Peptides against a protein of PDB entry 2AKA. Designs and how they scored, part 19

Target 1, 299 residues: chain A of PDB entry 2AKA
Amino acid sequence: MEDLIPLVNRLQDAFSAIGQNADLDLPQIAVVGGQSAGKSSVLENFVGRDFLPRGSGIVTRRPLVLQLVNSTTEYAEFLHCKGKKFTDFEEVRLEIEAETDRVTGTNKGISPVPINLRVYSPHVLNLTLVDLPGMTKVPVGDQPPDIEFQIRDMLMQFVTKENCLILAVSPANSDLANSDALKIAKEVDPQGQRTIGVITKLDLMDEGTDARDVLENKLLPLRRGYIGVVNRSQKDIDGKKDITAALAAERKFFLSHPSYRHLADRMGTPYLQKVLNQQLTNHIRDTLPGLRNKLQSQL

## One batch from the design tools (peptide; aimed at target 1 L11 A14)

Design b2_p13_7 (made by RFdiffusion4)
Pose (drawn by RFdiffusion4):
Structure b2_p13_7 (pose): chain A 299 residues (1-299), chain P 13 residues (1-13)
Amino acid sequence: as target 1 above (299 residues)
Amino acid sequence: AAAAVAAALAELP
């Protein structure tokens, strides 16, 4: 049903101003990743436009409820900017930065108050993700020292919930067994039943190595599987993001890599979008029947 | 906020 994701989108809007309640549990996807995992590039490749804040370290300082709606037209709207239509995605980036600073005292700390961004685009499938602060150790920023713990605690508030699917994002050019995202997913989902793995930067692996065993779901098995992507950034004449060329380059990469050609149809951003749309829809279908009665008791 | 929540819940089966 093309209606399930939109229905939950209205619930997310309604609960955007309702503070933390450990018992409230909407079916949704939380994006979890270490700061080096490239999780912003994954989202920007869904949208086909650069729109997320840039900076060293943390990019998401408040949970970003990103609601992607397939559309013939292309624009964005924030729940906190009633009626305004954003057509220039640089302005979308600037609004994310401004609304975040409006809330965060220190210009580098975090807040649990969500920003609700809806993007209508021909480049996207109907899909909703909640992007969360990336994990890191060295609080190299400017307040606070326990920032690693504040981030982990905020992530746990989301992912300890049973209806929260986990999109764990890890770079291929690292020790995947030591992935911050996969480790935190294991702490709350030991059976790997509600974690979807994403492996980025496959084109940056050392010469003569590959991530075949993980992509084939053999080395670190997850019921919902892994999906690999690459960010082969292409710019148009104006120096701006060209998503059609970037997706073609990604497709060429998987078709030409001897370790991945046999999986190419199950790798890449278009496939990832398809998988997330499907899994999120089925998950909502599964959880919606009991939802209304459960919510009444939990509020 | 309470009104928005009640309206959203009313759409649930």

Design b2_p13_7_s1 (made by RFdiffusion4, then SolubleMPNN; from b2_p13_7, 6 letters changed)
Fold by OpenDDE base, seed 3:
Structure b2_p13_7_s1 (fold): chain B 299 residues (1-299), chain A 13 residues (1-13)
Amino acid sequence: as target 1 above (299 residues)
Amino acid sequence: TQAAVDEALSTLP
């Protein structure tokens, strides 16, 4: 049976080329979360490279369709730069920044027009994620005063679609009842059928507190559950700490923590990647017959 | 193009 994720990748590329990205309910995973929730760090940890824009405020300003493809070689390709292979992931970061600025201008505005990035790597499972702008309440710098609503409206274009799965990224060191990711997910998926919870910053929780009840799916139950992860600290990122060493430290964190030790085999970035690959593959299988019928009726 | 959509559809199982 052909790999279903590469099949949907071809559909995504075809629809991106015709500008109809908003109208098609493709089986996909949209990544949602507040600013600094750790979304970009989760995606970089899958690739094992630093390649996403970094900074203060809204860093992701266009949807990023990140297509991970397991391969014997390591390189990246953009849909807007067909035939150019990137082997330096700093050049990938610079291309995302340049292509973002080309469309949004220098005012740090947002655009709903996706960037399509494919990464071939021996270190990834086949997985496609749509990274979305971080939710914010406070405009910073030259951002439009309505930037919060512009971001919300952009997210709603993805997460309202029936075939969209939602990767809700929430930091554990903030009140999870106030999580922007879980709020938007609950609005469009009130029964928690399409939402996968990711809990970041578990290593930054106050002493004597833990997220055990959340990770055990007892506090805010999701059908697809929660997965805890530990990302690199900003100091570790600035210090160019190796992602492989960070993944080993994450495993050690879960195994050594009294509240999480019993969950350790169902936590961490490698487990998250595996679960997302499986869930996306199954979701494509379930939705593809209906999608085929819809597309055939429009031709 | 419509041709790219048709090609993508032809690859659907």
Scores: peptide ipSAE 0.050, ipTM 0.766, DockQ to the pose 0.688
OpenDDE base, seeds 1, 2, 4, 5: peptide ipSAE 0.046, 0.046, 0.045, 0.047; ipTM 0.761, 0.765, 0.757, 0.767

Design b2_p13_7_s2 (made by RFdiffusion4, then SolubleMPNN; from b2_p13_7, 5 letters changed)
Fold by OpenDDE base, seed 5:
Structure b2_p13_7_s2 (fold): chain B 299 residues (1-299), chain A 13 residues (1-13)
Amino acid sequence: as target 1 above (299 residues)
Amino acid sequence: TAAAVQEALSLLP
């Protein structure tokens, strides 16, 4: 059976090349969350490389279609610069920043035009994610005062689609009832059929508090449940702490924590990656017949 | 475009 994720990647590339914001409801996973919720860190932990823009404010300013492809080699390719293989992931980061600034200008504005990035790696499972701008209420720099609504409108273009799964990223060290990710997910998926919860910053919770009830799917139930992760601290990122060492520390965290040890085999970044690969594969299989029929009706 | 739809259909099993 052909890998269904690479098939959808070819469809995504074909539609992106034609400049059609294809109203095609392609089976995909949109990543949503507030600013500093840990979205970029989760994606970098999948790749095992630092390659996403970092900073204060809105860092992701265009949708990033991140296509992870299991391969014997490690390199990245952009759809906008076909044939250029990036082996230095710092150059990948710089290209994302440059291509973002080329379209949005230096005003830290946003654009709905995706960047398509494919990463080949022996350390990844086949997985396609659409990283979306972080929800924020505060304009930074010369951003328009309505930037919150511009971001929201852009997110809605993805998450309202029936074939869009939602990876809702929420920090544990903030009130989950106030999670921007879970709020937007509940708005467009009120039955919790399309939403996968990710809880970050579990290591930054106050002593004597835990997210056990959330992770056990008891507080805000999602059909697809929640997965807890522990990302590198900002100090660890700035210090270029190895992601492999961080993943080992994450495993140790869950195993050693009294509230999470019983969940440890269903937590952490490697488990999240496996779940997302399986969920996306199954979702593609279930949606492709309908997509074919829709396409045929448009001829 | 019809061409894009046809290309997409050609990729589908």
Scores: peptide ipSAE 0.302, ipTM 0.874, DockQ to the pose 0.453
OpenDDE base, seeds 1, 2, 3, 4: peptide ipSAE 0.290, 0.293, 0.298, 0.299; ipTM 0.870, 0.873, 0.875, 0.877

Design b2_p13_7_s3 (made by RFdiffusion4, then SolubleMPNN; from b2_p13_7, 6 letters changed)
Fold by OpenDDE base, seed 2:
Structure b2_p13_7_s3 (fold): chain B 299 residues (1-299), chain A 13 residues (1-13)
Amino acid sequence: as target 1 above (299 residues)
Amino acid sequence: TQAAVEEALSTLP
């Protein structure tokens, strides 16, 4: 069963090479959420490295197909730079920025053309995620006034596909009823069949408030439920706080919190990674027969 | 590229 994700990765690479990425309903997980919802921090916590672009505004400006592969060695490879092994994850960050700017220009524009990044690591489970641009309502800098709609249209190219699972990332310190991630997920998945909820910033909630009812799937029920996480603060990221130390602090947070201690074994980024690996593997198994038949009929 | 897609499809269970 663990080999199904690498199999779909080979299909993704083959389809990327022929320019057909947009038309194929491959089994995948799209990551959606508002700007600063904590999407990039969740992905970096899976890898255990700082490698995603950082800054103010729209940081992710192209879809990032992040293929995590369990391996005895740690390195990254881009599909656009075949044969170049990156062992410095700062160089990975710089390559994402450079490849983004090459296609979008310097005006902080967006492009629907994916960047395909594969990360080999002994610290990851096999997992593929599509990181998507953060939803925003306010253009920043030289962004076009319609940037909100351009981002939305880009997200819709992924999340409307029937074989696309949706990782909806929402911050706990904001009104969940107003979550951009859950709004777009509900639009394309009204019955909550394809959506996995992630609740970030649980450590930043007001004193005397909690997200227990959300995490227990009682407020806005999703078939696949919710997983709470605690990411590094922006100060911790800027201070280069170790991700391993942050994961230990996350575990301590859930165990020590009166509202979350009973859920602690079903919370945190390591549990999220395991659940996503299992759900993606099962989803691939369930969708591959139909995909094979469709592709064979087109050959 | 078509051969790579066909090869990948042939490995599907």
Scores: peptide ipSAE 0.055, ipTM 0.762, DockQ to the pose 0.709
OpenDDE base, seeds 1, 3, 4, 5: peptide ipSAE 0.049, 0.051, 0.042, 0.052; ipTM 0.752, 0.760, 0.747, 0.759

Design b2_p13_7_s4 (made by RFdiffusion4, then SolubleMPNN; from b2_p13_7, 5 letters changed)
Fold by OpenDDE base, seed 4:
Structure b2_p13_7_s4 (fold): chain B 299 residues (1-299), chain A 13 residues (1-13)
Amino acid sequence: as target 1 above (299 residues)
Amino acid sequence: TQAAVEAALSLLP
C-alpha cells in the first residue's frame, strides 16, 4: 500500500518548484496559533530536536512546510538546497533563518513563499505540517504597522482551503475563549470539521484550575477533538533539557494530575503525532479522488 | 502550467 503522505510530499515539492503553491488545495495540516502559543515546541517535540528559530516576536515569518519522514537515518533536507544533508539541527535552524532573511530582508517582514524542509528520522511518524506565522497585534522592530493583517491574510490563504486541516494551538494558561487559534479556526470552520485542537501549557495553569472541560470536548466542541501537551519550559530549553526527558515528564504530568489521569492515554506529544498521522492519511485518501478530478479539469 | 498538472497526475493513483 503506497504511503499517501510521501505521495502528497512529492506533489508539494513539484508545485513548490514551479511557484504554484498557492493555487492547489492539497490535503494538508496548517498549524495556527498566537505568538508564544507553543507551536514551535510541538513541532520540535515531534522531531526530538531543536531546529526552529527562537526569539521574541514573530519567529516564523514564512510558511514552513515540514515533511516528517520515518527513516532508519536522521537528517534534514531543504527543497531550496537539494543534495545537502543536514545532520546538525542547529545548522537547520540557521538555514531557516538565513533563507527567511534572504526573501523578507532585514525588516523582519513576512513572505507567503514557503520553505520546504524534509526531516528523515527513526523517531518520527510520516507527517506533513505547514507551520504558519504566529498571530500578533504588536509590530516588532521594523515590521510594518499592518503586520497583523498581513499575517492574517497569509493564514487565510491556507486555512480557507477546503482540504486544509487546521491544527489550532492554544495555551491553557490564557483565556481559551479568546484563543487566536480557536477564533480563526471558528471563522473558517464554523462547524469544527477541519480543526484539531492542541492545548499547550497545561502545566502552567493556576492552582485549582484545569482544562478538563476543553480536553473532554465539552466547552468548544471540535469533531476531531482536543489533545493536551506539555512542552519544555523556556528554562528547560535554555538549559538544553533533552526532548526525550521532556516527553517522559509530559507522560508523568498527565498520569499524576487528578483532572487528566483518565485522559492520559489520549494526551501528550506521542499521541498527538499518531493522531495527526492517521488523520492526515485518512484525509489524503478521502481527498485524492477529488484532487485528481480537479487536476484533470485543468488540462 | 499544463506540464505541472500532467506531472502531478502522473504521481496520483
Scores: peptide ipSAE 0.345, ipTM 0.901, DockQ to the pose 0.519
OpenDDE base, seeds 1, 2, 3, 5: peptide ipSAE 0.338, 0.342, 0.337, 0.339; ipTM 0.897, 0.898, 0.897, 0.897

Design b2_p13_8 (made by RFdiffusion4)
Pose (drawn by RFdiffusion4):
Structure b2_p13_8 (pose): chain A 299 residues (1-299), chain P 13 residues (1-13)
Amino acid sequence: as target 1 above (299 residues)
Amino acid sequence: AVTDALDDVETFL
């Protein structure tokens, strides 16, 4: 039903101002990744426009509830900017930065108050993800020193919940067994039943190695599987993001790589969007029947 | 807002 994701989108809007309550548990996807995993690039490739803050280290300092709605037209709106329609995605980036600084005292710390961004676009399927601060060790920023723990604690508030599906994002050019995202997913989902794996930067692996075993779901098995992507950034004449060319380059990569050609149809951003739309819809279908009664008891 | 959203969920079901 094309209606389930929109229904939960209204619930997320309604609960955006309701503080943390460990018992409230909406069906949704939380995006979890180490700061080197490239999780921003995954989201920007869904949208086809650069729109996320840039900087060293942390990009998301408040949870970003990103609601993507397939549309013939292309624009964005923030719940906190009633009625305003953003058509220039640079301004969307600037609003994320401004609304975040409005809340965070230190210009580098984090807050649990969400920013609710809805994007209408021909480049997206109906899908909703909650992007969360990336994980890191060295608090190289400017306050606070326990920042690693504050980020982990905020992630745990989301992903310890049973209805929270985990989109664990890991770069292929690293030790995947040591992935921060997969490790935290294992701590709360030991059976791997509600974690969806994303492997980025496949084109950056060392010569003569590949990630076939993980992509085939053999090395680090997850019930919901892994999906590989690459960010082969292409710019148009004006120096801006060209998503059609970037997606074609990604398609060419998987079709031409001897280790991946047999999986190409199950790799890449378009396929990832399809999979997330499908899994999120089925998950909502599964959890909605008990939802109204359960919410009354938990509020 | 919460009440309206829950009414939508109830109507939907």

Design b2_p13_8_s1 (made by RFdiffusion4, then SolubleMPNN; from b2_p13_8, 9 letters changed)
Fold by OpenDDE base, seed 5:
Structure b2_p13_8_s1 (fold): chain B 299 residues (1-299), chain A 13 residues (1-13)
Amino acid sequence: as target 1 above (299 residues)
Amino acid sequence: SIEKALEELDSFL
């Protein structure tokens, strides 16, 4: 069976070119979480490159449709600049920043207009994610005072769709009961049918505390469960710690931690990527008949 | 085009 994810990618590109009808419920995974929850770091860990904007406050200010495609070659392409192949991922970061600023201006505002980025790499599984702005309560700089609500409204455009899976990213070093990601997921998916939990910052938990009950799906049960990951620290990012080395350290963390050792084979970024690929593929398969009928009705 | 997308989709069904 041909990969279903590339098919949906072609559909996404086609719909983006003709103007996305908000009524098209394409099978996708929306990434949600509070600011500094580690969303961007999870995505960069999938690619193995530093390519997302960094900084304080709201970093992702437009939806980023990130299409990962397994390939023998490594390069990136944007839908807005077709034919340009990026091999330097710093240039990819700069293009995201420039394209964001082109639409939002310099005031750190947000726009619901997606950026479509495709990354070809031998190090990725086929996977499409929509990175969404981090939820915030406090406007910074020249942000509009209602920025919190603007972000929420933007997220709701994605996560309310029946064919949208939700990757809810929550840091372990904060109260998970207060997780913005899990709150919004529960609001739109009260039965936990569409939500995958990601727990970041497990390495930053206080001594004598752990997220075992969460990761074992006992505290806030999701049908699709939780996956713990360990991202690079800001110090590691600033020090240009290689993502491959960070992934090895992540594996070591889970294997060596008394509370997580028994879960280690179901934790970490590589496992998360595999699970997301499988879940998205299955979700596409289940959605295709309905999608066909919907497309045919729009002709 | 939507037609092309449908053709591709039909190849998988």
Scores: peptide ipSAE 0.143, ipTM 0.824, DockQ to the pose 0.587
OpenDDE base, seeds 1, 2, 3, 4: peptide ipSAE 0.143, 0.137, 0.141, 0.132; ipTM 0.830, 0.818, 0.825, 0.822

Design b2_p13_8_s2 (made by RFdiffusion4, then SolubleMPNN; from b2_p13_8, 9 letters changed)
Fold by OpenDDE base, seed 3:
Structure b2_p13_8_s2 (fold): chain B 299 residues (1-299), chain A 13 residues (1-13)
Amino acid sequence: as target 1 above (299 residues)
Amino acid sequence: SIAEALAELDAFL
């Protein structure tokens, strides 16, 4: 069972090398969310390292195929620079930025060409995610005026695929009915069969408000449900607060909150990792026979 | 190649 994710990782790497990523319906999880929804912070919390680009505006400008592999060693590898092992995660961030700029140029444009990053760590479960650019409505800096549509079109290339699961990341401190992540998910998955909801910023909700009805799957039902998480604040990130300490604070948040205490064992980043590993493994098992037949027909 | 990918799948299934 644990070998299914590594198998699909090898297929992803092979298809990325051929430039056919858009044509193959590989079993995968696409991560979608509005700008500043906390999407990148969720991924960094899985690894326990700061390694994703930071800044104002659209931070992720290319799809990032993030392949997490449980290992006794900790290092990262890029498909575009095979044989180079990264042990400094700041160098991983710099390589993502450099490789992004190499393809998109200096105009902060986007490209649909993925970056493939594999992270070996003792702190991760086997899990592959496709991190997608954050949805935005307003161009910033030198971005093209149609950047919103370019991002949407890029997301649609992934989320319209039947074998794509959707990790819809929405902040709790914003109107969830207006969530860009849930809107795009509902457009391509109207029955909520492929969508997993992640609710971030639960610690930033107004006093006397809570997301209990959402987390209990009562407000906007998804078959795969919702998982709440608490990410580090921007101040905590800038202060280089340890992710392990942040995960302990997240657990404490759910256990101590009157509205969430009863859900605490089905909330938080560690539970999300476990659920995503299980969901992806099961999804791969269900889709592999169809993928095999498709590949056979292309010979 | 597609053939190599298929061979890996067939070896696993």
Scores: peptide ipSAE 0.211, ipTM 0.852, DockQ to the pose 0.595
OpenDDE base, seeds 1, 2, 4, 5: peptide ipSAE 0.209, 0.194, 0.171, 0.210; ipTM 0.854, 0.847, 0.842, 0.851

Design b2_p13_8_s3 (made by RFdiffusion4, then SolubleMPNN; from b2_p13_8, 9 letters changed)
Fold by OpenDDE base, seed 5:
Structure b2_p13_8_s3 (fold): chain B 299 residues (1-299), chain A 13 residues (1-13)
Amino acid sequence: as target 1 above (299 residues)
Amino acid sequence: SIAAALEELDRFL
């Protein structure tokens, strides 16, 4: 069967070029979560490279359409600079920052205009994700006082679409009932049909506590369930801990933890990537007939 | 174009 994800990627690129991205309900996965929930770390773990902007506060300030493509070669390409191949992922980070600042200015404002980034790698499955700004309540720097509402409105442009799956990223070391990701997901998907839960920071939970009930889908049931992951700590990032070594440590964490050992084969970044690839592929297959009919009606 | 997108979809459907 021909790979459906690359087909949708070509559609996304074509519609982006004509400015129609906001009006098309393309099958996609939107990534939502509070600031510091671990969204960027999950995406970098899929690629196996450090390439996303880092810092305090709102780091992602534009939607990032991240198109992962399995390939024999490793490089990145931006839709806004066609023909330039990036092999240094620090240059990818700098280009995201520069392209963000070009549109938003230096005031740390946000823009709903997507950045389209394609990453070719032998280490990825075909997968497209839309990374969205982290939800926040506190303006920083020269941000407008209504920045919380601007972020919310931007997220709603994606997550309200029927063909949008929601990757809700929540930290385990915070009360899950207060998760910004699960709150917004429940608002737009009250039956939990489009939402995939990701639980980060399982390694940072207080001694004697665990997220077993959440990961077993018993606390806040989602049809698509929950997947726990362990990201690199800030110390690991500063120490330049390799992502491959971090993925091995993640596997060891789940296998060694009394509360998670029985779930270990359905946890971690590699399993999450596989699940997202499969769910996106199936979702595309289910939605393509409706998309075709919509496009035909616009001719 | 929408036409090109439809042609591409029709190759897969």
Scores: peptide ipSAE 0.165, ipTM 0.845, DockQ to the pose 0.567
OpenDDE base, seeds 1, 2, 3, 4: peptide ipSAE 0.164, 0.160, 0.163, 0.159; ipTM 0.846, 0.837, 0.846, 0.843

Design b2_p13_8_s4 (made by RFdiffusion4, then SolubleMPNN; from b2_p13_8, 8 letters changed)
Fold by OpenDDE base, seed 2:
Order: sequence, then C-alpha cells, then structure tokens
Structure b2_p13_8_s4 (fold): chain B 299 residues (1-299), chain A 13 residues (1-13)
Amino acid sequence: as target 1 above (299 residues)
Amino acid sequence: SIEEALKELEEFL
C-alpha cells in the first residue's frame, strides 16, 4: 500500500514531461484557500522546513505539485532541474520564486503551468499535494484587474476533475460561511464527497468563541470531515520559530482547550498528514483501475 | 516513460 503514492508520482512526472498534465485526471489532492488562510504553513509543517515563498498578496502564483517521499535522507529535487539535490531549503524557496518569475514575469501574474517539487525526508509520510494560488478579490501591484477570475479559472482546472480531492483550508477567525475554500469546494462538490476541511487559526479566535461545531462536522457537514490545525503566527514565521516547537505547541493547544480536548487525538498537523496519506492511498486504489482503462483506450 | 509507468501500474493491480 505504501507504494501507490510513489507510483502516481512517477505517472505525474511522466505526464508532466510530455505536457499533458492539464488533461489527465490523476488521483490527487488540490489545496485551496483564500490568501493568508494558512495553506503554505500547513505544507511547511509537514516537511518541517521553511521552503515556500513568503509575502503579502498572492504568494503561490503557479500550481506547486509537492511530492513528499519518506526517505532516510533529506533533500529536495525539482522536475525542471533533474539531478540537482537541494539540501538548503532556502535555496528551494529561491528556486520556486525564480522559476515562477521566469514564466510569469515580474508583474506578479499567475501561470497554470505546475512546478513539480519532490521532497525526500525522514520526517514525512508519502503524500502528494497540489498547492494552488490563494483566492483573492483585490489585485495588488501590477496584477491584472481580472486576477480573481484568473485564479478561479486556474483552480477550476484542478478541482473540477472527478479524481481530485479538495483540501479546503479555512481560517477559524473568519466567518466559515464566507470561506472562499468552502465556497469553491461546494460549487464543484455540492455533496461534499471529495472535500476535506482544514480549519486553521483556531488560536486566533475571539475569547468565548470556538469552532467545535465545525470540527464535529455539525455545521457544514463534509463526508471526509474537518481537521483543526494551529500554524505558526506571522510573527513566529518572521522570527524563524522552529516548526517542531510549533507542532508541540499545537498539541498543547488542543489538549488544554476545553472545547477541543475531546477531539485532540483527531486534530493537529501530524494527524492531518496521516489522514491525507491514508485518504490519498485509498483514493488512488479506487481510481487506478478506471484510469488504466482510460489510458489503454487512448493508446 | 508513460509506458513504463503503466507497466508498473499493471503490476499493482
């Protein structure tokens, strides 16, 4: 069972090499959320490294196919730079920024052309995620006035696919009914069959409020449920707070919170990673027979 | 190649 995700990774790489990535309905998890919803922080918490672009506005401007591979060694490799092993994750961040700018230019535009990044680490489970640009309504800088539409169109290329699972990332300190992630998920998955809810910023909720009803799947039911996480604050990120320390603080948060203590074993980043590995593995198993038949019929 | 990946896939199914 542990080999199914690496197998799909090889398929993804092969299809990327022939330029057919947009047309293939490969089993995958697309990560969606508004700007500053905490998507990048969740992904970095899986790796235990700071390696994603930072800044205000649209940080992710191309789809990032992030392939996590459990390994005895720690390094990253890009599909566009085969054979170059990155051991400094700041260089990984810089390469993402440079490769993004190479295709989009300096105007902070977006491109639907994926960046494929594989991270080998002893600290990860096998997991592949597609990080997508954060949804926004307000153009910043030299962004085109229709940037909201361009982002939505790009997201739709992924999330409309039947074999795409949706990791919908929503902040708890905002009205969940207004979540951009859950809105787009509901548009393409009205029965909530393909959507996994992630609730971030639980530590930033107003005193006397909680997201218990959401996390218990009672407010906006998803078949695959919700998982709460606590990411590093922007201050902690800027201060280079260690991710391991942040994960310990997350565990403490859930265990000590009266509203979440009973859910604590089904919350947090490590549990999310495990659930995503299992869900992706099962989803691959369920979809591969159909995919094989489709591919054989095209050949 | 896609053919190799498909062959590997067939070994799992």
Scores: peptide ipSAE 0.059, ipTM 0.762, DockQ to the pose 0.722
OpenDDE base, seeds 1, 3, 4, 5: peptide ipSAE 0.057, 0.049, 0.041, 0.055; ipTM 0.754, 0.746, 0.736, 0.742

## One batch from the design tools (peptide; aimed at target 1 L11 N293)

Design b2_p14_1 (made by RFdiffusion4)
Pose (drawn by RFdiffusion4):
Structure b2_p14_1 (pose): chain A 299 residues (1-299), chain P 14 residues (1-14)
Amino acid sequence: as target 1 above (299 residues)
Amino acid sequence: SDIERVEELIEELE
């Protein structure tokens, strides 16, 4: 049903101002990744426009509830900016930065208050993800020293919930067994039943190695599987993001790599969007029947 | 039915 994701989108809007309550548990996807995993690029490739804050280290300092709605037209709206339509995605980036600074005292710390961004675009399927601060060790920023723990604690508030599907994002050019995202997913989902794996930067692996065993779901098995993507950034004449060319380059990569050509149809951003739309819809279908009664008891 | 009941909840929350 094309209606389940929009229904939960209304619930997320309604609960955006309701503080943390460990018992409230909406069906949704939380995006978890180490700071080096390239999780921003995954989201920007869904949208086809650069729109996320840039900077060293942390990009998301408040949970970003990103609601993507397939549309013939292309614009964005924030719940906190009633009625305003954003058509220039640079302004969308600037609003994320401004609304975040409005809340965070230190210009580098974090807050649990969400920013609710809805994007209408021909480049997206109906899909909703909650992007969370990336994980890191060295608090190289400017306050606070326990920042690693504050981030982990915020992530745990989301992903310890049973109805929270985990989109664990890991770069291929690293030790995947040591992935921060997969490790935290294992702490709360030991059976791997509600974690969806994303492997980025496949084109950056060392010469003569590949990630076939993980992509085939053999090395680090997850029930919901892994999907690989690459960010082969192409810019148009104006120096701006060209998503059609970037997606074609990604498609060329998978078709031409001897280790991946047989999986190409199950790799890449378009396929990832399809998979997330499908899994999120089925998950909502599964959890909606008991939802109304359960919410009343938990509020 | 469940969808309608959830919509009603959303209206009450608003």

